# Ledger of designs, part 152: peptides against a protein of PDB entry 6MBK

Target 1, 240 residues: chain A of PDB entry 6MBK
Amino acid sequence: GFEMVNFKEEGFGLRATRDIKAEELFLWVPRKLLMTVESAKNSVLGPLYSQDRILQAMGNIALAFHLLCERASPNSFWQPYIQTLPSEYDTPLYFEEDEVRYLQSTQAIHDVFSQYKNTARQYAYFYKVIQTHPHANKLPLKDSFTYEDYRWAVSSVMTRQNQIPTEDGSRVTLALIPLWDMCNHTNGLITTGYNLEDDRCECVALQDFRAGEQIYIFYGTRSNAEFVIHSGFFFDNNSH

## One batch from the design tools (peptide; made by RFdiffusion4, then SolubleMPNN)

Design b2_p17_7_s2 (from b2_p17_7, 6 letters changed)
Fold by OpenDDE base, seed 2:
Formats: sequence, structure tokens, C-alpha cells
Structure b2_p17_7_s2 (fold): chain B 240 residues (1-240), chain A 17 residues (1-17)
Amino acid sequence: as target 1 above (240 residues)
Amino acid sequence: SARVIPVWSEEELARVR
């Protein structure tokens, strides 16, 4: 039904290999394929998670460390997914001097500075935790945990994390959704839901797509400023 | 059915200072 393609101006995305009709369920991802806070808790990170207040309170950071641990694990189930992730991002944490200078004329500059400071503080905190906490000894990060690693992981999660229900549907949790997150953005409505009966994410087509066309999804109601801060890009046709 | 909602982390990042 679709294939991964590297598009000239949009990077990697999904292209239809057949005609897809609006509202057609064309993509689904079972929970077992997701990287979630729960899978982080069930990984080598689990013991540390259980004793660190920040990991417990900040699901996005838990996902970031989960991502780093799995990336450092050659036999990780998620290696194929991780290899599809960008090596670097266009998010503020990667901005060059010229990009920061450009934003100085906008209100976004304050958010950029905030991200810089917060991320640096988080890194410093967890660097110490990894070096001193007993449950960090078996982490693949013990002897190699750089700011560049953390910046990458935080940016990966920032651009790709989703809220989904827990398995029993009683609460919400955070997840990275492989394959689905390869879709690029367009205006529209949220067309992704979670099917608790089948325990999977389900994406229905926002519109008709013909064979050979790129498949787009709607990331949510966001301003261009928010796209820059959280996703590192502008959307010219954004109505918000 | 429950929704899958993308979450952007600016507010979350601000909690750790």
C-alpha cells in the first residue's frame, strides 16, 4: 500500500503504491512495535527509572534515554526503526549562529534560549546520575554519554512523541510510533486513533491518494512558530 | 476510540531546570 521514499524537499516520507481512499485504514502499528514509557520501564533502564524522580515525572526524557539505550544495543528490537531516524535535526538545539540571529527578531528566541538552558541542565543532571547511581552501571551510557547524544535523543522524542492510551485504556502514556511517524505533515484533522481491542495505532487516510502520491497526515493544530520550535520547519500553507 | 495525539515537549522540558 505504501513505501518509504526520500523526497527532494521534504526528506523521507511515505508514498502510496496503490490508490487509497479517504478514511481508508491504510496504516496500523501494534503496541508491541511502539517505543513507550512502559517499554522503557521494562528495559535495562527500568531499575533506574524506578528510582529517579525526573524519569518518572518526565515521560519524554524516559523515552529519550530509552532511545539512547536501544541505539547502543546491537540486538535491539528497534534497531531497524532507529536507523531510519535522522542523525541530526533542524530543531533549535541544532541551530547555527545565523539561524539564531534570524530568530532574534521574533518572539521565538525566548523559547530557543529556554530549550538550550533546559536541555543543558537536564544533561548535567543525568550525567551525574549515570556516573553515580548504582542502577546506571549496566547502562550502555555509563562510559559514553555526551551532550550530542542527549541532544539527538531529546530532539528525536520532541519531534515524534505521541500520547496514546495505556493497554487497559485507563490512562495515557507517551510513545514513538515506527513507520507512522514517517508521514509528512499537511493541513487537516487528526486521522490517527488507537484501537484498544486490537491493541494498535490506526491511521486512516486524510484524503484520497493516488498511486505514486505522497501520503500526508496532520500533526495537529500548530502555528509556524511552534513548528520551528518543536519540529524545526515552517509550513507555508499552515492556516494556523 | 482513543486518539493518538502528537505531543510537543516545550512545556515538559521547562519542568526540569
Scores: peptide ipSAE 0.174, ipTM 0.752, DockQ to the pose 0.079
Fold by OpenDDE base, seed 5:
Structure b2_p17_7_s2 (fold): chain B 240 residues (1-240), chain A 17 residues (1-17)
Amino acid sequence: as target 1 above (240 residues)
Amino acid sequence: SARVIPVWSEEELARVR
């Protein structure tokens, strides 16, 4: 019902190959295809995760390192997904000097500086961990862990992380959702939820799409989507 | 596939110790 297309101005997106009606379930992604905190724990990062309090406390950082480890692994299942990710982002960590100067007149500058400082501190901390911790020796990034790597991973996660339920639905965890996050943004309602019974992310069409049209979704108020546990979909109309 | 630029709060930017 859809295909991945590289749109000239928007980068990769999804295009309908047939007519899709509003509220039609056109896309689903099983848990096994997601990059989650749990998959990070079950990866080469697992031993280090189990011994580092920060990785345990901050699932987003765990995802960032998971992403870096998988990117550095030629045989990673997620290589096709990772190759579709931008090499750079429009996030504050990538702002040029002139952009930062422009923001100095706004209250946003505080957040930008905080992001820089905190990200730098995180990098410094984990650089030391990777260099000294025994369980870091097997990480594919052991000898190649730059700030640029970390900046990219953090930005990737921050723009693409989603809250989904754990397998038993008792808690929420973080996930990157391949294929689904290829959809570009439009104003509307959140039309993505998690189906615990089938253990998959589900996306219904925001509106009618004709064959050949790009399929857009609404990311929500934040770049990270929140899925309603058991109820499927969360509807929020916060355009920004 | 570009996402909306997030606004990060101070609380969301956990300090590493």
Scores: peptide ipSAE 0.215, ipTM 0.810, DockQ to the pose 0.036
Fold by OpenDDE base, seed 1:
Structure b2_p17_7_s2 (fold): chain B 240 residues (1-240), chain A 17 residues (1-17)
Amino acid sequence: as target 1 above (240 residues)
Amino acid sequence: SARVIPVWSEEELARVR
């Protein structure tokens, strides 16, 4: 019902190959295809994760390292997904000097500086960890871990992380959702939920889409206190 | 894909000092 297309101005997106009606379930992604904190724990990163307090405390950083490890692994299951990710982002970590100067006249500058400092500190910490920790020796990052790598991974997670339920539904965890997150943003309502019975992320169409049209979704809104792009899923079994 | 500009939470900032 859809295909991945590299649009001229918007980059990668999804295009309908047939008419899709509003509220139609057109896209679903099983848990096994997601990049999650749990999949990070079950990957080559697992041993380090089990011994590093920051990775354990910050799921988004765990995802960032998971992303980096998989990117550095030629045979990674997620290579097709990773290759669709932008090489750069319009996030504060990528702001140029002129952009920062402009923001100095705004209240946003404090958040930008905080993010810069925090990210730099994280990098410095993990650089040392990767160089010295025994469980880091087997990571594909051992010989190459630059700030640019970390900045990219963190920005990827910042812009694409989602909160989903654990398999038993008792807690929430963080996930990158391949294929689904290729949809570009438009104003509207959240139309994505998680179906625990089928253990999959489900997306219904925000509106009618004709064959050949780009499929857009609503990412939601993000506050300064919110680290997850998508604040919630539909947990109503009757809705999905 | 186009995404919103992310911001770290205060909790995240506090964990890495």
Scores: peptide ipSAE 0.021, ipTM 0.624, DockQ to the pose 0.036
Fold by OpenDDE base, seed 4:
Structure b2_p17_7_s2 (fold): chain B 240 residues (1-240), chain A 17 residues (1-17)
Amino acid sequence: as target 1 above (240 residues)
Amino acid sequence: SARVIPVWSEEELARVR
């Protein structure tokens, strides 16, 4: 029903290969295909995760390292997904000096500074961890962990992380959702929920799409978006 | 024109020791 296409101005997106009707369930992603904090714990990162308080406390950082480990693994299940991710982002961590100066007169500058400071500190900390911790020895990134790597991973997670329910629905966890996050954004209803019974993310069409049209969705705030449990949908007026 | 500034949680803004 859809295909991944590299659009000129928007980068990768999904294009309908047939007519899709509004509210049609056109895309679903089972939990097993998601990159989650749990999958990070169950990966080669698991032993280090179990012994590092920051990884345990900050799920977004756990996802970032999970992403880096999988990227560095040629046979990773998520390689097809990772290869679709941007190589750089239009986020504060990638701002040029003139862009930062432009924001200097705005309240946003404080957020930018915070991101820079925290990211730098995190990198310094984990660089040492990766170099010295016994459980880091077998990580595929052991001999190649640059600031650029970390900046990319953090930015990837920051722009794509989602809150989804745990398997039992008792709490939330963080996830990157392959394929789904390739849909570019438009304003409207959040039409993505999590079906706990079938244990999958479900996305219904926001509107009718004709064959050949790009499929847009509204996924709310990119940073740590929250899905409605049990395939629920809601209207969010918030912009990014 | 304004650039998008992602919203960070308190967790994300936490200092690393």
Scores: peptide ipSAE 0.027, ipTM 0.631, DockQ to the pose 0.023

Design b2_p17_7_s3 (from b2_p17_7, 7 letters changed)
Fold by OpenDDE base, seed 3:
Structure b2_p17_7_s3 (fold): chain B 240 residues (1-240), chain A 17 residues (1-17)
Amino acid sequence: as target 1 above (240 residues)
Amino acid sequence: PARVIPVWSAEELARVR
């Protein structure tokens, strides 16, 4: 019912191939297709994850390393998805000197400097871990782990991470959602939730879309989203 | 995809050392 298209001035998005009605379930993604903290634990990163307190404490960093490991793996299941990700981002970590100087007149400068400082510290820490930890030699990052790699991975996760339930529904975890995150943003209501019964992310149409029209969704106030569990869809129920 | 520009919270940017 949809296809990926390069739209003028909007970049890649999804276009309807048939008429889609409001509230119609037009897109779903099973858990097995998601990049999650759990899939990171079950990957080549698993042994290191089990031994590093930072990876265990910060699921977003675990996803970043999961993304880097899978990118470096030619046989990765997620290669088609990873190749669709931007090579650069408009996040503070990519700001040039002039952009930072402009922001000095705003309160946002404190957040920018915080991101720079913390990301640099994280990189320095994990560079040492990758070079010295016994389980790190199994990672496809041993010979190539630059700040640019880490910056890209962190920015990818920062812009695309979503909060979903664990398999048993007892807790929340983080996930990247392939295909779904190709939808461009518009103002509206949250129309994406998680169906635990079928163990899948579900997206219903925000409005009627005719064949040939671009399909938009509402991300919330941030680029990441918190998914509603068995409670319908609520306005701006986005967290993390 | 066109996403809003995210800013990690202080909790998300927890200190490593």
Scores: peptide ipSAE 0.034, ipTM 0.710, DockQ to the pose 0.036
Fold by OpenDDE base, seed 2:
Structure b2_p17_7_s3 (fold): chain B 240 residues (1-240), chain A 17 residues (1-17)
Amino acid sequence: as target 1 above (240 residues)
Amino acid sequence: PARVIPVWSAEELARVR
């Protein structure tokens, strides 16, 4: 019902190959295809994760390192997904001098500097960990871990992380959702939920889409996107 | 895709010591 297309101004997106009606379940992604904190724990990163307090406490950073490890692994299952990710972002971590100058007159400058400083500190910490920790020896990034790598991974996770239920539905975890996150953003309501019975993310159409039209979804607050458990969808009045 | 630029909370950007 859809195909990936490179749009001129918006980059990659999804285009309908047939008419899709509003509220139609047109896209679903099984848990096994997701990049999650759990998949990070079950990867080559697992031993280090089990020993590092920050990785354990900050699932977003765990996802960032998971993303880096998989990117550095030629045989990674997620290579096709990773190749669809932007090489750079418009996030504060990528702001140039002119953009920072523009923000100097705004209260946002403090947040930008804080984000930059904290990210730099995290990089310095993990650089040392990767160089010295025994469980880091088998990581594919052992001898190739730059700030640019970390900046990219953090930005990727920051813009694409989602909250989903654990397999047993007892708590919430973080996930990157391949295929689904290819949809470009439009104003609306969250039309994505997690179906625990089928163990998959489910997306219903925000509106009618005709064959040939780009399929848009509402990201909401992507970094804090929460899915209704079982088969429901969360609707927020966010107007961003 | 054109993504909304989220801002991580202070908790998500916890300081590393």
Scores: peptide ipSAE 0.037, ipTM 0.724, DockQ to the pose 0.036; fails the geometry check
Fold by OpenDDE base, seed 1:
Structure b2_p17_7_s3 (fold): chain B 240 residues (1-240), chain A 17 residues (1-17)
Amino acid sequence: as target 1 above (240 residues)
Amino acid sequence: PARVIPVWSAEELARVR
């Protein structure tokens, strides 16, 4: 029903191979294929996770390190997914001077600076952890952990993390959803949910898509400032 | 069913000083 395509201006996205009707369930991703906080705990990161208070307290950072560890692992199950991720993002962590100057006229500037400062502090903290913690010796990133690595991972998670239910449905956890997050953004309604009975993420079509058309999804309702900060694009700019 | 939504708060980032 769809195929991954590298679009000229939008990068990777999904294209319909047949006509898809609105509200049709065209895409689903089982939990076992997701990158989650739980999969991070069960990975090479697990021992460090169990000993670091920040990783335990911040699932988004856990996912970021999960991404970094898996990226550095040639035989990672998620290599095909990771290789589809952008090498850089339009998030504040990548803003140049001109972009920051533009935002100085907006109320978003405080959040931009805060995000940058906090991310830098996180990097400094984890750099020390990776250098000194016994369980960090097992990590494939032990000898290669730069700010650029961390910035990329944080930005990847920031733009792509999702809340999903735990397996028992009692709590909410964080997940990256491979294949699904290949869909580029358009304005509309959220058409993705989690089916606990089948233990899978499910996406229904936002609208009719003809064969050959790019399939778009709506990431969520946010202000422009929030989209810039958390998703890397403006609400009216339908890009991924 | 549970809605899948991306979330990332500045408050979470602020927990690391």
Scores: peptide ipSAE 0.034, ipTM 0.684, DockQ to the pose 0.077; fails the geometry check
Fold by OpenDDE base, seed 4:
Structure b2_p17_7_s3 (fold): chain B 240 residues (1-240), chain A 17 residues (1-17)
Amino acid sequence: as target 1 above (240 residues)
Amino acid sequence: PARVIPVWSAEELARVR
């Protein structure tokens, strides 16, 4: 019912191939297709994860490294997804000096600086880890781990991470949701939930979409969004 | 130790997309 399209100024998005009605379940993504902290733990990154306190404590960083490892793996299951991700982002980590100056008189500048210095510190730390830790030897990024790689991965995760329930529903974990996260943003309500019975993310249409129209979703605060567990959708009038 | 990456607003996230 949809196709990937490169839209002008918006990048890749999803376009309806048929009429989709509001609240229609048009998209679902099983857990097995997600990039999660758990899949990171079960990947080549697993041994290092098990011995690095920061990876264990910061699921977002775990996802970033998972993303980098999979990107560096030609036969990765997630290659088709990874190739849809932007090569660069309009995030603070990519801001040029002039762009930073535009924000110098705003409260946002503090967040920009904080994010940048934190990311730089993280990179420095993990660069050393990758170079020295025994369990890093088999990582596909062992000999190629640049700041550019890291800021890309971090930016990817920052813009695309989601909170989903663990398999048993007892806790929340972080996930990148392929296909679903290709939808571009519009104002509205969160229309995505997690169906634990079927173990999948489910997205219903925010509005009617006609064939040929771009399908938009409301991200909310995606990086901090917790989806409704079991069967359901979260509708909160909390737009940002 | 490394700090947690800040959470972004929907608008900021959308801008990147």
Scores: peptide ipSAE 0.035, ipTM 0.633, DockQ to the pose 0.032

Design b2_p17_7_s4 (from b2_p17_7, 7 letters changed)
Fold by OpenDDE base, seed 1:
Structure b2_p17_7_s4 (fold): chain B 240 residues (1-240), chain A 17 residues (1-17)
Amino acid sequence: as target 1 above (240 residues)
Amino acid sequence: SARVIPTWSAEELARVR
């Protein structure tokens, strides 16, 4: 019902190969295909995760390192997914001076500065961890952990992480959702949920899509400022 | 079913040594 397409201006996205009706379940992704905090714990990152309080406390950072480790692993199960990710993002960590100056007139500027500072501090901390911690020797990124790597991973997770239920449904965890997150963003309503019974993410169509049209989804309810900070998107007529 | 929602707060990013 859909195919991966590299769109000229939007990068990778999904295109309908047939007519899809609004609210039609057209896409689902089983838990086993997700990159989650649990999969991070079960990966080469696991030993370090079990010893580092920040990785344990911050699932988003755990996902970032999981992403970096898998990217550096030639035989990673998620290589096909990782290769679809952008090499850079429209998030504040990639803003140039002019873009930052523009944001100085907005309420988002303090969040931008905070993100810069915090990300730099995190990198410095984990650089030391990777260089000195015994369990870090097992990581494929041991000798190739730059700020650019970390910035990319953080931005990838920032723009693509999702809250999903744990397997037993008792708690929430963080996940990157391959295939699903290839859908580019539009304003609207959230049409993606997690089906615990079938243990999969499910996406229903936001609207009717004709064959040949790009399939858009709404990532979440956020203000324009929050979209800029967290997703790198901006809509003039955002209803939220 | 639970909604899938992306989130990364500034507060989370602030937690470092």
Scores: peptide ipSAE 0.028, ipTM 0.647, DockQ to the pose 0.077; fails the geometry check
Fold by OpenDDE base, seed 4:
Structure b2_p17_7_s4 (fold): chain B 240 residues (1-240), chain A 17 residues (1-17)
Amino acid sequence: as target 1 above (240 residues)
Amino acid sequence: SARVIPTWSAEELARVR
């Protein structure tokens, strides 16, 4: 077992309530609990999704809007999860002027500026969509869609999106994995896979954890490229 | 046609640690 704890410096994480052995399946999350592009399509966002090319083309943005819609819905199934998410992130979108200035001496500055520009453009686009599109009228964020909202949602997705298989295993889709993503990061190997037979995300322990210890996992940098090349998700029933 | 918005790059998605 485990419990959610607010750790110093690290924020929320999971703490073992019993001894957990390495490679032990200690955590699993059924698909129905995930926030996915599919769940976005099946939500109040669905009608707009079906009419907007960008939402259809960019699953990460679809997830961002899914987060915003659910956050704005008091009775959302995912409220408990959403409330555990950070209010701010260590992403370029939250960099202060001094941090940006520091990065000007590095090649990273171009990526930072690109992200700023792209995110701003996306916000402007969707602000207009939300204000004018007929299928946006029933969105809970219709009258409350700020840049800060979008920045938060985008950053949430950037840092927490995962590639998982579709139900039939024929394709990959994007998902936020509640509870699992509460584990803080450590160096190591990805020990999370997807069990298609049981239709759930499964996480095995990276190492032995004693009762009372924080449970860490390795989830890379959560970039699209790394998910493709370094994803620990497996489509077989075998664990690793 | 719809506005063209680029996809996120790996670097754009990367968390700064």
Scores: peptide ipSAE 0.026, ipTM 0.599, DockQ to the pose 0.026
Fold by OpenDDE base, seed 2:
Structure b2_p17_7_s4 (fold): chain B 240 residues (1-240), chain A 17 residues (1-17)
Amino acid sequence: as target 1 above (240 residues)
Amino acid sequence: SARVIPTWSAEELARVR
């Protein structure tokens, strides 16, 4: 019902190959295809995860390292997904000097500086961990772990992480959702939820889409957004 | 997909010391 297309100015997105009606379930992604904290724990990163307090405490950083490890693995299942990710982002970590200078007159500069400082600190910490920790020996990134690598991974997770339920539905965990996150953003309602019975992310169409049209979804407010469990979809009119 | 909306707060980033 859809195909990945490289759109001008918007980059990769999904295009309908047939008419899709509003509220139609057109896209679903099983848990086994997601990059989650759990999949990170079950990967080559697992042994280090089990020994590092920061990875255990911060699932988003665990995802970042999971992403880096899989990127460095030629036979990774997620290579097709990873190759579709941007090489750089419009996040503060990628702001040029002119952009930062412009923001000096605004309160946003404090957030920018915080991200720079904190990301640098994290990199320094994990650089040492990766170089010295015994369980880091098998990591494919051991011989090549640069700040640029970390900046990219952090930015990737920062812009794409989602809250989903654990398998038993008792807690929430973090996930990158391949294929689904290829949809570009538009204003509207959140039409994505998690179906625990089928153990998959589900997305219904925000509106009617004709064959050949780009399919857009509403991301909502990412900091506050989580998947709806057993209740279908969370409708949010908030813009960002 | 060019997603640029950050989901990490400065507070979350600061947890690593």
Scores: peptide ipSAE 0.032, ipTM 0.707, DockQ to the pose 0.036
Fold by OpenDDE base, seed 3:
Structure b2_p17_7_s4 (fold): chain B 240 residues (1-240), chain A 17 residues (1-17)
Amino acid sequence: as target 1 above (240 residues)
Amino acid sequence: SARVIPTWSAEELARVR
């Protein structure tokens, strides 16, 4: 009941092809189609993941490397999704000198500098790991791992990561949700959750949409949405 | 897709040690 469209001002989004009623389940994405920490563990990154404490401790970084490895893999299942991602972002890691100077008037500058410093340190660490660790030898990024690659992947995850339950529902993990994250944002209530019985992300319509109208959703209060917690899908665990 | 301005939590900004 929807199609991807390039809108004049909003860019790419979803448009209804039929009338959709409020609270109607119009979009669902099974777990097997998601990019998750678990899919990262089961990919070519798995052997390195199993031996690197940082990848194990920081699921967002694991997703970033998963994204980089899949991008560098021509036969990746997620190539169609990855090709829809922006090539650059409006994140602090992409701020120009003038933008940083403007932010010096606020306390936000401390967070920006912290993000710069931490991201640079992470890159330096993993550059060494990729160059020296035995399990990194077969990674598709072995001979091509630049800071630009890393900041892109980190920014992609930062803007698109979502919290979902693990398969057994005992913990929270991180996921990129293809197709769903193409919806543009509007003010409202979170209408996306995870159905453990059917093991899929589910999105219901925020309002009535007529055929031909753009479908908007509410991501949450920030880019990394916590659907299970905010939507009341009976999941209070915040551990990854 | 137009997302909200991203921000890391303190946990997400953990230093590499």
Scores: peptide ipSAE 0.031, ipTM 0.685, DockQ to the pose 0.037; fails the geometry check

